Peptides against a protein of PDB entry 5VZU. Designs and how they scored, part 2

Target 1, 271 residues: chain A of PDB entry 5VZU
Amino acid sequence: GRTLEDIFHEHMQELILMKFIYTSQYDNCLTYRRIYLPPSRPDDLIKPGLFKGTYGSHGLEIVMLSFHGRRARGTKITGDPNIPAGQQTVEIDLRHRIQLPDLENQRNFNELSRIVLEVRERVRQEQQEGGHEAGEGRGRQGPRESQPSPAQPRAEAPSKGPDGTPGEDGGEPGDAVAAAEQPAQCGQGQPFVLPVGVSSRNEDYPRTCRMCFYGTGLIAGHGFTSPERTPGVFILFDEDRFGFVWLELKSFSLYSRVQATFRNADAPSPQ

## One batch from the design tools (peptide; aimed at target 1 Y55 S57 I83 L249)

Design b1_p8_3_s3 (made by RFdiffusion4, then SolubleMPNN; from b1_p8_3, 4 letters changed)
Fold by OpenDDE base, seed 2:
Structure b1_p8_3_s3 (fold): chain B 271 residues (1-271), chain A 8 residues (1-8)
Amino acid sequence: as target 1 above (271 residues)
Amino acid sequence: DKGLSLAE
């Protein structure tokens, strides 16, 4: 009886109303917490900081991107009806690169799904193996009874033999022609397109990406009910833009750096 | 719908 358009409008009205309720509830919280920008590290994939996300029906959200060794995290600065502020909306495994197919095969959602699920299975196997090594290492502290090693005798110091012939072999310094490391060609961006059936709020996303990584996204019902992590793809477009493909939701979120400079936004140095 | 409630 309802059209898809009616359902969409009703759902959008509900989400807007929920956002209004949440915003109004937060305005009643007279407790402001300062948010600090994470310090940039040399090994960071891009500069960490605030990004404005587009979450389809949810509209505009603010996420803090931070780097934690071989992991990246997107932390919600703004809450939504499903996921409150402070939650890890995305967790990226920088060990597990996703290789996108050619542009023709990128249109196939099933191909992307296959690639992501194969990486997910590898990640799961590595987690199981690393769990076993941590378990076995605790068991074998059997008390090594320190049997008193018998005093083996002081074997004598044999003598001084002399001869000092100074063989001059003047090995020519072979000119190690420093093979000029060809400047690592700043990897030519790969053509990028969303798979057919992946919803994006805006078709104006970058059509070239630098690299992709496996990650997980947090999903939940309204009021943060039944939260779970779903597989996805982190897409680095450039220094100021990344995306996340929510595989199970068939959705794409684009994140763009907040260009605003904030005074005293740097994290205090750990004392 | 969970998370990104794209209205199905």
Scores: peptide ipSAE 0.070, ipTM 0.801, DockQ to the pose 0.501
OpenDDE base, seeds 1, 3, 4, 5: peptide ipSAE 0.068, 0.068, 0.067, 0.067; ipTM 0.808, 0.817, 0.816, 0.804; seeds 3, 4 fail the geometry check

Design b1_p8_3_s4 (made by RFdiffusion4, then SolubleMPNN; from b1_p8_3, 5 letters changed)
Fold by OpenDDE base, seed 2:
Structure b1_p8_3_s4 (fold): chain B 271 residues (1-271), chain A 8 residues (1-8)
Amino acid sequence: as target 1 above (271 residues)
Amino acid sequence: DKGLSLAL
């Protein structure tokens, strides 16, 4: 029978061949498009920009991280045989924080799976409830017949007078002790380890994370066939590094900021 | 495993 190693080598050979075919097919008609970096906003979880991501057998890919209110997006700048460039490889819901357990329990894939699936079900419920409110609001514009109620002319009632009494009430300035909102202690990073059986291309990933969020990753067959979104965990390590755990694929992608500076890479101001 | 037919 084929070993798991044989299957992996065959899959890798197929991916390499597909990459070679894609690179060679376009040699005659390359269209270059300018990529603009998203503007940084104060409320952005980290600075948006280009990241190099590890995509298991695909190797390294370039992803643009951007923020859209309470959502983050990773958009492929480089594609692969499964997911083309321009697709949203990851969508992160910054409303739904994932709480990782202690290090001992983080090694248990089933525990992470439970936590993520419970959050997924909450997200689905919220989407169903929000869909119902948008549906009911359209129904009740019954045609209010505009009966033209007549213009009754009623009268001028008069101008009365001036009296200006200057009530002095010296309301003491209550010292609103502005409770100095203690600057939300940049929460001490928690120890981080991948669950047993989650594949990483490199064991050199950060062993401490700042925050985790629920997200979905895009997966597809070769040639972008049957694309679907799978549940996962976005892991913020630091300002320049994040991860994504592809739960169903048992894979980990590490994303590291591209340190290259680009001239004129800023998005044009909306005219 | 579905992971061989669908990749990221």
Scores: peptide ipSAE 0.275, ipTM 0.850, DockQ to the pose 0.266
OpenDDE base, seeds 1, 3, 4, 5: peptide ipSAE 0.253, 0.065, 0.146, 0.059; ipTM 0.845, 0.838, 0.824, 0.819; seed 5 fails the geometry check

Design b1_p8_4 (made by RFdiffusion4; failed a check: a repeat of another design)
Pose (drawn by RFdiffusion4):
Structure b1_p8_4 (pose): chain A 212 residues (1-129, 189-271), chain P 8 residues (1-8)
Amino acid sequence: GRTLEDIFHEHMQELILMKFIYTSQYDNCLTYRRIYLPPSRPDDLIKPGLFKGTYGSHGLEIVMLSFHGRRARGTKITGDPNIPAGQQTVEIDLRHRIQLPDLENQRNFNELSRIVLEVRERVRQEQQEGQPFVLPVGVSSRNEDYPRTCRMCFYGTGLIAGHGFTSPERTPGVFILFDEDRFGFVWLELKSFSLYSRVQATFRNADAPSPQ
Amino acid sequence: SKGADYVF
C-alpha cells in the first residue's frame, strides 16, 4: 500500500526489492509442503492458531502459536532472510509469569530489564540442575496502536540471527497477553516490540491427524 | 547485527 517513494528510505526498500525479485523468480512453479493447524485443548491453553505479527523492517509475518505443556511456541509460517519460515521465532515459558507494575514502573526500561534477566537466571538454575499497560521508554513499536490494557505477562525468548540465518541465538524477552487474540513480545536486547493479532479467517482441511 | 531488522 505504498509507492517507490515511501520505501526509498531505505533499508526496507532494499529488503522489499530482494523479496520481489527472489519470489518472482518462481513464476508460480512452486513446491508446497504440508502444514497443520495446532490442536485445541481446554484447561491447558489460552488459544492456538495463526497470527499476523510485526517483524520490524521485514513487515508483517505470519506466525503460528501452539501449546506444548508449560511452553508456548511461535513458529514462522512466513519469514525473512534473518529468521526464515519454519523456525521457532518465540518461546513462551508459561510457568514464569511476570507481574506488571503500575504505569510509571512500566515506563522504566531498566526495571524491566533487571526483572527479565532475573527470571532468565532462575530458569537457567532450574534447567541446569486486566490492568493498564504501556511500553517502556526507548522501546520501539511499529504499530503504536498496541492495546493499552493487558491480562498478563510471561518470560520468553526469541530467536535472532544475522542475514542468511547466521549464528542464530535466543534472546530474552517478555510475552504480553492483551486479549483472546492479541499478544506482544518485547525483544529486550533490541528494545523493540512485536505486536501479534489473530488471523480471523477459517481454514478447511487443516487439522492435524494427532498431536504427534 | 542479529535481529537488527526487527527494529523499526

Design b1_p8_4_s1 (made by RFdiffusion4, then SolubleMPNN; from b1_p8_4, 3 letters changed)
Fold by OpenDDE base, seed 3:
Structure b1_p8_4_s1 (fold): chain B 271 residues (1-271), chain A 8 residues (1-8)
Amino acid sequence: as target 1 above (271 residues)
Amino acid sequence: SKGASLVS
């Protein structure tokens, strides 16, 4: 069988060849695109911005995290041979929180897989139901050719009088006790461990997490071949760190905030 | 193989 070393060597040769092909084909033409940081909103789960991926041996991986109502997005700023720059590497559904089990059951990959697949099925059902409501609303505007019925001048019926009796009836307003949505207490982080058989580049990941959400990640072959979205878990550790568990890949990616301040990186105000 | 990045 191929050794891990043989597989690694073949993969490195392929990457060197790809790098040579790309550098040779583009005749040193480098295109620079200005990137703007997304504006921060009060309801954002954490401050949006640039995050450094800790996955892979192949260089600096930068992702932009942004918030879009009940969704978050990770956009690749750096491309790689699988996924080009500008692609949405992760899409997070902030409506679908994942509750992690106790620390013992967190080590069970099958338990995490079950929880995520149950959430995936709920998301699929909600998409099917919302698709039906949008479909039925468009069908009924058949063109009623409403023929212009001629405006008959309806007559002046008279001025009957003012009688003013002030009936008192004091109907008690039933106090609808609006169940105060308890503000999501910024709860103490729960203990966190990766499931057995989930690969991480290193064991230096946070051992506590604030919350988890359902998400999907983009995967492809070299040259962006056969791209597909796979189920995963977004893990918020703190204000500056998040992770993504790729269920089908059995891998974990850690992302840490780029602490550099960028001058003039704010998006221009919409004119 | 498919990947999300160059995962070694």
Scores: peptide ipSAE 0.154, ipTM 0.839, DockQ to the pose 0.563
OpenDDE base, seeds 1, 2, 4, 5: peptide ipSAE 0.150, 0.143, 0.153, 0.164; ipTM 0.842, 0.835, 0.837, 0.843; seed 5 fails the geometry check

Design b1_p8_4_s2 (made by RFdiffusion4, then SolubleMPNN; from b1_p8_4, 3 letters changed)
Fold by OpenDDE base, seed 5:
Structure b1_p8_4_s2 (fold): chain B 271 residues (1-271), chain A 8 residues (1-8)
Amino acid sequence: as target 1 above (271 residues)
Amino acid sequence: SKGASLVA
């Protein structure tokens, strides 16, 4: 049978050839667009900006991390044979924190898979419930033809008297169990390890993480064929590093901040 | 195979 190494070598050769074909075809029609760095907001989880992923055979990939309220987005700045530039490679739901187990149980891929799929199901239920409430509210604005009701005259209705005794209906104060907002423990980073069977191109990933969130990643075949979103885990390591675990692909991507200073890279003030 | 970037 073909070894995993043979499949990897054949795939590597195909990709080098594809990269050569694409670069040679695009050389005749390169459109350059200026990219602006997103402005930082006080509530941003980390400073937004350019991050580099190392994808071995493809070399350097650049993504823009940006924050959109309770969502974060990774947008491809560099395209590859699977996913073109401008696509949202990752979408992170900052409402849905992933709690990693202890270091021993983090090695169990099936446990991580269970945790992620349970959160995925909750996100789907919340989307269905919110979709039903938005659907029912729009239906009933039939055009009320405002027929001009004719001005009927002011009949002086007489002054009936005052005597309504207020009934003291002692409504018991329902104990609003204040769902204790678990303080966002900006807790000490927890020990982190990849599950057994998750491929990392580098064993050199941070062994401590600050927090994890549910997210989805975009996957496709060569030439952006059959694109779909798959479940995953966004892992914040520090201010300059994050990871994404692609659950269905059993792979991990590490992203590191581009430390280059760009002159005039700030977005122009909205005119 | 599908990839996000190259998944082998």
Scores: peptide ipSAE 0.137, ipTM 0.837, DockQ to the pose 0.520
OpenDDE base, seeds 1, 2, 3, 4: peptide ipSAE 0.124, 0.132, 0.113, 0.135; ipTM 0.837, 0.828, 0.828, 0.829

Design b1_p8_4_s3 (made by RFdiffusion4, then SolubleMPNN; from b1_p8_4, 4 letters changed)
Fold by OpenDDE base, seed 5:
Structure b1_p8_4_s3 (fold): chain B 271 residues (1-271), chain A 8 residues (1-8)
Amino acid sequence: as target 1 above (271 residues)
Amino acid sequence: EKGASLVS
C-alpha cells in the first residue's frame, strides 16, 4: 500500500509541476493589479488587512481580511493550484458565534462537528424564512388602472350625529421581555485546543481564543475543479492572528498579520 | 482530492 509519506511526496511533486506549468503559461501576459487595503471601521472585529498563512514547504499564502457589516471575508491575494487569486477563501457570519465547549470536549471532533452543523442548519432556516418574506411582498403590484372618474360636485349635507363613548378596552400589553442580548463579554480568552484528528502543519498555534464564529470555506480540486463551500469555524486569537477549521477537510489554517507597512496602499476616496 | 490551499 502507499505510505502517507509516498502520498505526500506524490502530492508535492504534482504541486511543483503545476506551479511550473502555471508560471510558464503566464510568461507572455502578466497582468498587474494594484491592491488597496480596506478602510478600517470602528465596528470592525479587528483591523482589516493582509494576513499570511504559513504552509511550510507549500509556500506563503496571502489573504485579505475585510469586514462587511455582520460578515467578514478572507480573499485570496495569492492563488494556489486549488483556489485562484481573487476568490473568497472564507466567508464568516458574525451573527453566528460558535461557543466552544470545555477543553476536554474540544478534543472531540464529533462534538465540534455537531455544534457547527447545528449552526449551519439555523443559518439555512433563516435564509429560507427571509427568502419567503421577500418573495410575497413583490407580487401585489397589479397595475392599478387609475380610470379618471370625473369629479361630480356633490353637496354639503350637515348631519350632527352624537356622542358614542369609546369603551376603554385596556388590553394589557404583554411585556415581551426582550431577551437582553448579554453584552458579548469580550472578556478573558477561552482555552483552545484543536480536536483530535484535525491536521495542523504548525503545532505552534495559540492555546487561547477570544471568540469563534460560524463560517464557510471554499474548497476545490486542482485547477479550481468542482468548487464548493464547506462549513467551518473562524477562530479569533488576537488582533494579529486568526484561524479557520475546515470541518470536512479536518484541517486547520493559521493566519498572521503581515507587519509590513505599505505606502500609498489606502483605497482612493470613492468619487 | 479537494483542498482549500496547498496544504489541505
Scores: peptide ipSAE 0.197, ipTM 0.851, DockQ to the pose 0.463
OpenDDE base, seeds 1, 2, 3, 4: peptide ipSAE 0.185, 0.186, 0.178, 0.182; ipTM 0.842, 0.841, 0.845, 0.840

Design b1_p8_4_s4 (made by RFdiffusion4, then SolubleMPNN; from b1_p8_4, 4 letters changed)
Fold by OpenDDE base, seed 5:
Structure b1_p8_4_s4 (fold): chain B 271 residues (1-271), chain A 8 residues (1-8)
Amino acid sequence: as target 1 above (271 residues)
Amino acid sequence: TKGASLVA
């Protein structure tokens, strides 16, 4: 039977060949577009910008991280044989925090999978409920025929309606249980380990994380065939590092900030 | 195999 190593070598050769074919085909028709860094906002989880992912066989990939209210987005700046440039490689829902268990239970892939799939189902329910309310409100503007009601004028008089006594109905103040917004404890980082059976290309990943969120990642076959979004976990390690756990792929991607300073990379002020 | 960036 083919070994996992044989399959890996055959796949690596195919990737190198594909990369060579793509780069040689583009040699005659390269369109260069200026990329601007996203503006930073005070409420952004970390500074937006360019991050590098190390995808072993593909080499270095560049992703732009940007924030859009309660969502974050990773956009591919570099394409690969599966996902072209300009695609949203990850979409993060900053409303749905993932709580990691203790280190012992973090090693259990099935526990992480359970937690993420429960959050996925909640996100799906919220989308269905919000879609129903938006759908029912638009239907009933039937064309009110503007019948031109005629102008008749008449003026008459002022009759004094009587003193209705205000009944003091003492409505008990319903205890508004203020859902204590658990202060976002910008708490001491939680110990972090990858689940057993999640592939990491480097064992050199941060062993402490600040927070995790539910997200979806884009996957496809070669040539962007059959693209789909799969569930995953966005892991914020620090200001310059984040990870993504791809549940269905049982893989982890580490992203590190590009430390290069770019002159004039700021978006032009909106005119 | 599908990949985000080829999962080996």
Scores: peptide ipSAE 0.161, ipTM 0.840, DockQ to the pose 0.570
OpenDDE base, seeds 1, 2, 3, 4: peptide ipSAE 0.127, 0.154, 0.124, 0.142; ipTM 0.834, 0.839, 0.828, 0.830

Design b1_p8_5 (made by RFdiffusion4; failed a check: a repeat of another design)
Pose (drawn by RFdiffusion4):
Structure b1_p8_5 (pose): chain A 212 residues (1-129, 189-271), chain P 8 residues (1-8)
Amino acid sequence: GRTLEDIFHEHMQELILMKFIYTSQYDNCLTYRRIYLPPSRPDDLIKPGLFKGTYGSHGLEIVMLSFHGRRARGTKITGDPNIPAGQQTVEIDLRHRIQLPDLENQRNFNELSRIVLEVRERVRQEQQEGQPFVLPVGVSSRNEDYPRTCRMCFYGTGLIAGHGFTSPERTPGVFILFDEDRFGFVWLELKSFSLYSRVQATFRNADAPSPQ
Amino acid sequence: SKGADYVF
């Protein structure tokens, strides 16, 4: 929904062109692999499926939320040259809720960082052996109309890599649940916010034979 | 930088 002008500035103008060129080399001669929608589950769940998400200058990407015990997974359906389609973009630790402060403390980025890194450390120890909401100051959000109320937060990690999916790594963050079908992820080391929203469209023949 | 493109 833009022209060459609104894009010729600039890193996105490059990424957008590469995509157009690259994808169009297929001239609709394409190979498709099977995917499935995730299993629903009662008590042990807060709703799975496809979501549209903001991935900075790559634009929106489609991500599938699925539940695997005390962890939720976000798997890329569409992707980008940094983190490609089919990868785990996010992992939410559902046993490590994070309490939300009043608005003024939410605004303090370092408080959020200290709190998140604390949980990261407690997690490393374990594995080794709604109210008003605002983003902290200094955290970017492409959306800006992110909901200003939220129901809860959890520790999670996101996958990052340089161009070509080089040296991918988990970086700490925090998952934010707004309502039944909108959620967010604060990328702590990037001071960046990804806002996700449910794909409302209905899909035929997409259920999996079983959880395995 | 890693994930730099995810900043807007």

Design b1_p8_5_s1 (made by RFdiffusion4, then SolubleMPNN; from b1_p8_5, 4 letters changed)
Fold by OpenDDE base, seed 5:
Structure b1_p8_5_s1 (fold): chain B 271 residues (1-271), chain A 8 residues (1-8)
Amino acid sequence: as target 1 above (271 residues)
Amino acid sequence: MKGASLVS
């Protein structure tokens, strides 16, 4: 039978060939589009901008990280054989924090998978509930037939009816114990290790992370065939580094901020 | 094989 090494070698040769074919096809018509850096907001988790992933034989990939309220997005600036430029490679839900266990339990892929799939199910339930409330509210604008019925004028009568004392039904206000949002201990980073069996191209990843969030990643076959969104974990290491764990692919991607200064990269003010 | 480009 083919070994995993044979399959990997064939896949690597196919990726190199596809990269060569795509690069050679660009010789005929390159469309250049100006990229603007996202504006920074005070509430952004980190400064938005360009991040580089280093993927060995795949080369340099550039992703733009941007913030959209309670969501973050990684947009491909460089395309590859699987995912073209302009696609959202990752979507992060900043409402759904992932709590990593201790280092011993972080080594267990099944434990990480359980935690992420439980959050995925909550996100799905919240989307279904919010979809039902938005659907029921639109149905009842039946056409009010504006029947013009006429002005009849009639009269005054004043009658005085009396002082019915409303009873004091003292409904005890049930103490809605507001689940105290544990203040996000924004302080000391937690120890971080990849689960056993998660592939990382670089063994040199940060061993401490600030926080993790639920997210989805876009995967496809070569030529963007059968694209789908898969569950994963966004890992914030620091101001200049983040990672993404692809659960279905059992892989980790590290992204580092592009330190180059771009002149005139700011978006034009909306006229 | 499906991949993110990030996954060889």
Scores: peptide ipSAE 0.152, ipTM 0.840, DockQ to the pose 0.534
OpenDDE base, seeds 1, 2, 3, 4: peptide ipSAE 0.142, 0.146, 0.134, 0.146; ipTM 0.838, 0.838, 0.833, 0.833

Design b1_p8_5_s2 (made by RFdiffusion4, then SolubleMPNN; from b1_p8_5, 4 letters changed)
Fold by OpenDDE base, seed 4:
Structure b1_p8_5_s2 (fold): chain B 271 residues (1-271), chain A 8 residues (1-8)
Amino acid sequence: as target 1 above (271 residues)
Amino acid sequence: MKGASLVA
């Protein structure tokens, strides 16, 4: 039978061939678009900008990370055989933190999968509930029925009903145990390890992370066939590094900030 | 095979 290594090697050859075909055939048909860097906001999780995928010899992937309130987005600046340039490769929900277990349980892919799928189900429920509230609010524009005429001013009298006594029902305040949001220990990164069976192209990934979030990643076949969003984990390591765990692909992508300064990369001021 | 990047 084909080994996992044989399948990997065949897939690598296919990707190299596809890269060669794209570079050689599209030389005359490349449309260049200017990229503007998103402005930084005070509430951004990290500085937005360009990040390079650590794909070694297999390619350069550049992703632009941007923040949109409680969402972050990774947009492909470089395309590949699966996902073209300009696609949102990842969408991160900054409302839904992923709490990683201890290092022993982090090695278990099924445990990570369980945690992420539970968060996915909560996100689905919240979307259904918020969809219902938006639906019910539109129904009550009943027709403005016609103005009936000004009927006359009957003046009747002020009857003084009596003094009902105030009962002192001392309802005990139920201790709403405010689940103490454990203050995000902003200083000491949590120990981090990839689950067994998650492929990483580089074993040189950060062994501590600041925080994790639920997200979805865009996957497709070659030529952008059958594109779908699958659940994953966004991992913030530091100001210059993040990762994404693709649960369905059992793979990890590491992204490092592009340190190059781009002149005139600022978005034109909205006139 | 489906993929997200030039990750073989």
Scores: peptide ipSAE 0.139, ipTM 0.829, DockQ to the pose 0.438
OpenDDE base, seeds 1, 2, 3, 5: peptide ipSAE 0.104, 0.126, 0.098, 0.133; ipTM 0.821, 0.830, 0.816, 0.830

Design b1_p8_5_s3 (made by RFdiffusion4, then SolubleMPNN; from b1_p8_5, 4 letters changed)
Fold by OpenDDE base, seed 4:
Structure b1_p8_5_s3 (fold): chain B 271 residues (1-271), chain A 8 residues (1-8)
Amino acid sequence: as target 1 above (271 residues)
Amino acid sequence: AKGASLVS
């Protein structure tokens, strides 16, 4: 039978061949696009900029992180055989925080999957409701022709009355033990571990996280075939590191800030 | 398989 090593080597050979084919195809038509660093805003979750992705066997990926109100975006600066450069690899919904369980339950992939899918359904409901309000508002501006409504005088009165009584029933106050939502201590990082069966390139990821958010990741076959958005978790570790858990892929991507300072990389001021 | 990046 093929060993896992044989399968890995065959896959690596295919990927090297694909990289070679892509580089050779692009030799005739390299379009260079200037990339500008997004401006930092005071309300940004972290400083926007370039992040180095550590993905499995394929080497270095560069992603631009940017903030767009209640959404964050990861845009591929480097492409791969699945997702070309310039595609939005991740979209983060900053409205939908993911609360990770305790460290023991974080090892359970099914628990994380449940939590994320429940948030996904909420996001879907909000999108359906917001779509309905936008549809109904346009229909009612029919031109009110101002026909002069005549004056008719209609009348009357009546009265009736009474009485009924004050029944006492003294239902006992059931002690609803308000599960004290422990205030998410915004200052201390929560202990973090990947679920069992989530593939990571290495075990060298931060073991504490600040916060997590619902997000979607772009996946495709080779050559960007059948692209789709899949649910995942954005994990903020610190100012310079974030991760993304791809639920359907059972994989984790770690991103670390590119510490290089680029001269003249700032976006031109919006004129 | 579909991927977000080449996953080994």
Scores: peptide ipSAE 0.225, ipTM 0.853, DockQ to the pose 0.597
OpenDDE base, seeds 1, 2, 3, 5: peptide ipSAE 0.188, 0.194, 0.168, 0.212; ipTM 0.856, 0.847, 0.851, 0.858

Design b1_p8_6 (made by RFdiffusion4; failed a check: a repeat of another design)
Pose (drawn by RFdiffusion4):
Structure b1_p8_6 (pose): chain A 212 residues (1-129, 189-271), chain P 8 residues (1-8)
Amino acid sequence: GRTLEDIFHEHMQELILMKFIYTSQYDNCLTYRRIYLPPSRPDDLIKPGLFKGTYGSHGLEIVMLSFHGRRARGTKITGDPNIPAGQQTVEIDLRHRIQLPDLENQRNFNELSRIVLEVRERVRQEQQEGQPFVLPVGVSSRNEDYPRTCRMCFYGTGLIAGHGFTSPERTPGVFILFDEDRFGFVWLELKSFSLYSRVQATFRNADAPSPQ
Amino acid sequence: SKGADYVF
């Protein structure tokens, strides 16, 4: 929904062109691999499926939310040269809720950082052996219309890599649930916010034979 | 840089 002008500034002009060129080299001679929608589950769930998400200068990407015990997974359906399609973009730890402060403390980025890194450390120890909401100051959000009220927060980690999917790594963050079908992820080390929203469209023949 | 493109 833009022209060459609105894009010629600049890093996204490049990424957009590469994509067009690269994808168009297929001239619709394509191979398709099977995917499934995730299993629904009652008590043990807060609702799976496909979501549209913001991935900075790469634009929106489609991400599938699925539940695997005390962890939720976000798997890329569409991706980018940094973190490609088919990868785990996010992992939400559902046993480590994070309490939301009043608005003024939400605004304080360092309080959020200290709190998140604390949970990361507690998690490393374990493994080794709704109210008003606002983003902290200094955290970017491409959307800006992110909901200003939220139901709950959890610790999670996102996968990052340089161009070519080089040296991928987990970085800490926090997952934010807004309503039944909108959620967010604060990328702590990037001071960046990704807003996700449910794909409302219905899909035929997409259920999996079983959870395995 | 890792994940730099995810900043808008």

Design b1_p8_6_s1 (made by RFdiffusion4, then SolubleMPNN; from b1_p8_6, 4 letters changed; failed a check: a repeat of another design)
Amino acid sequence: GKGASLVS

Design b1_p8_6_s2 (made by RFdiffusion4, then SolubleMPNN; from b1_p8_6, 4 letters changed; failed a check: a repeat of another design)
Amino acid sequence: MKGASLVS

Design b1_p8_6_s3 (made by RFdiffusion4, then SolubleMPNN; from b1_p8_6, 5 letters changed; failed a check: a repeat of another design)
Amino acid sequence: GKGSSLVS

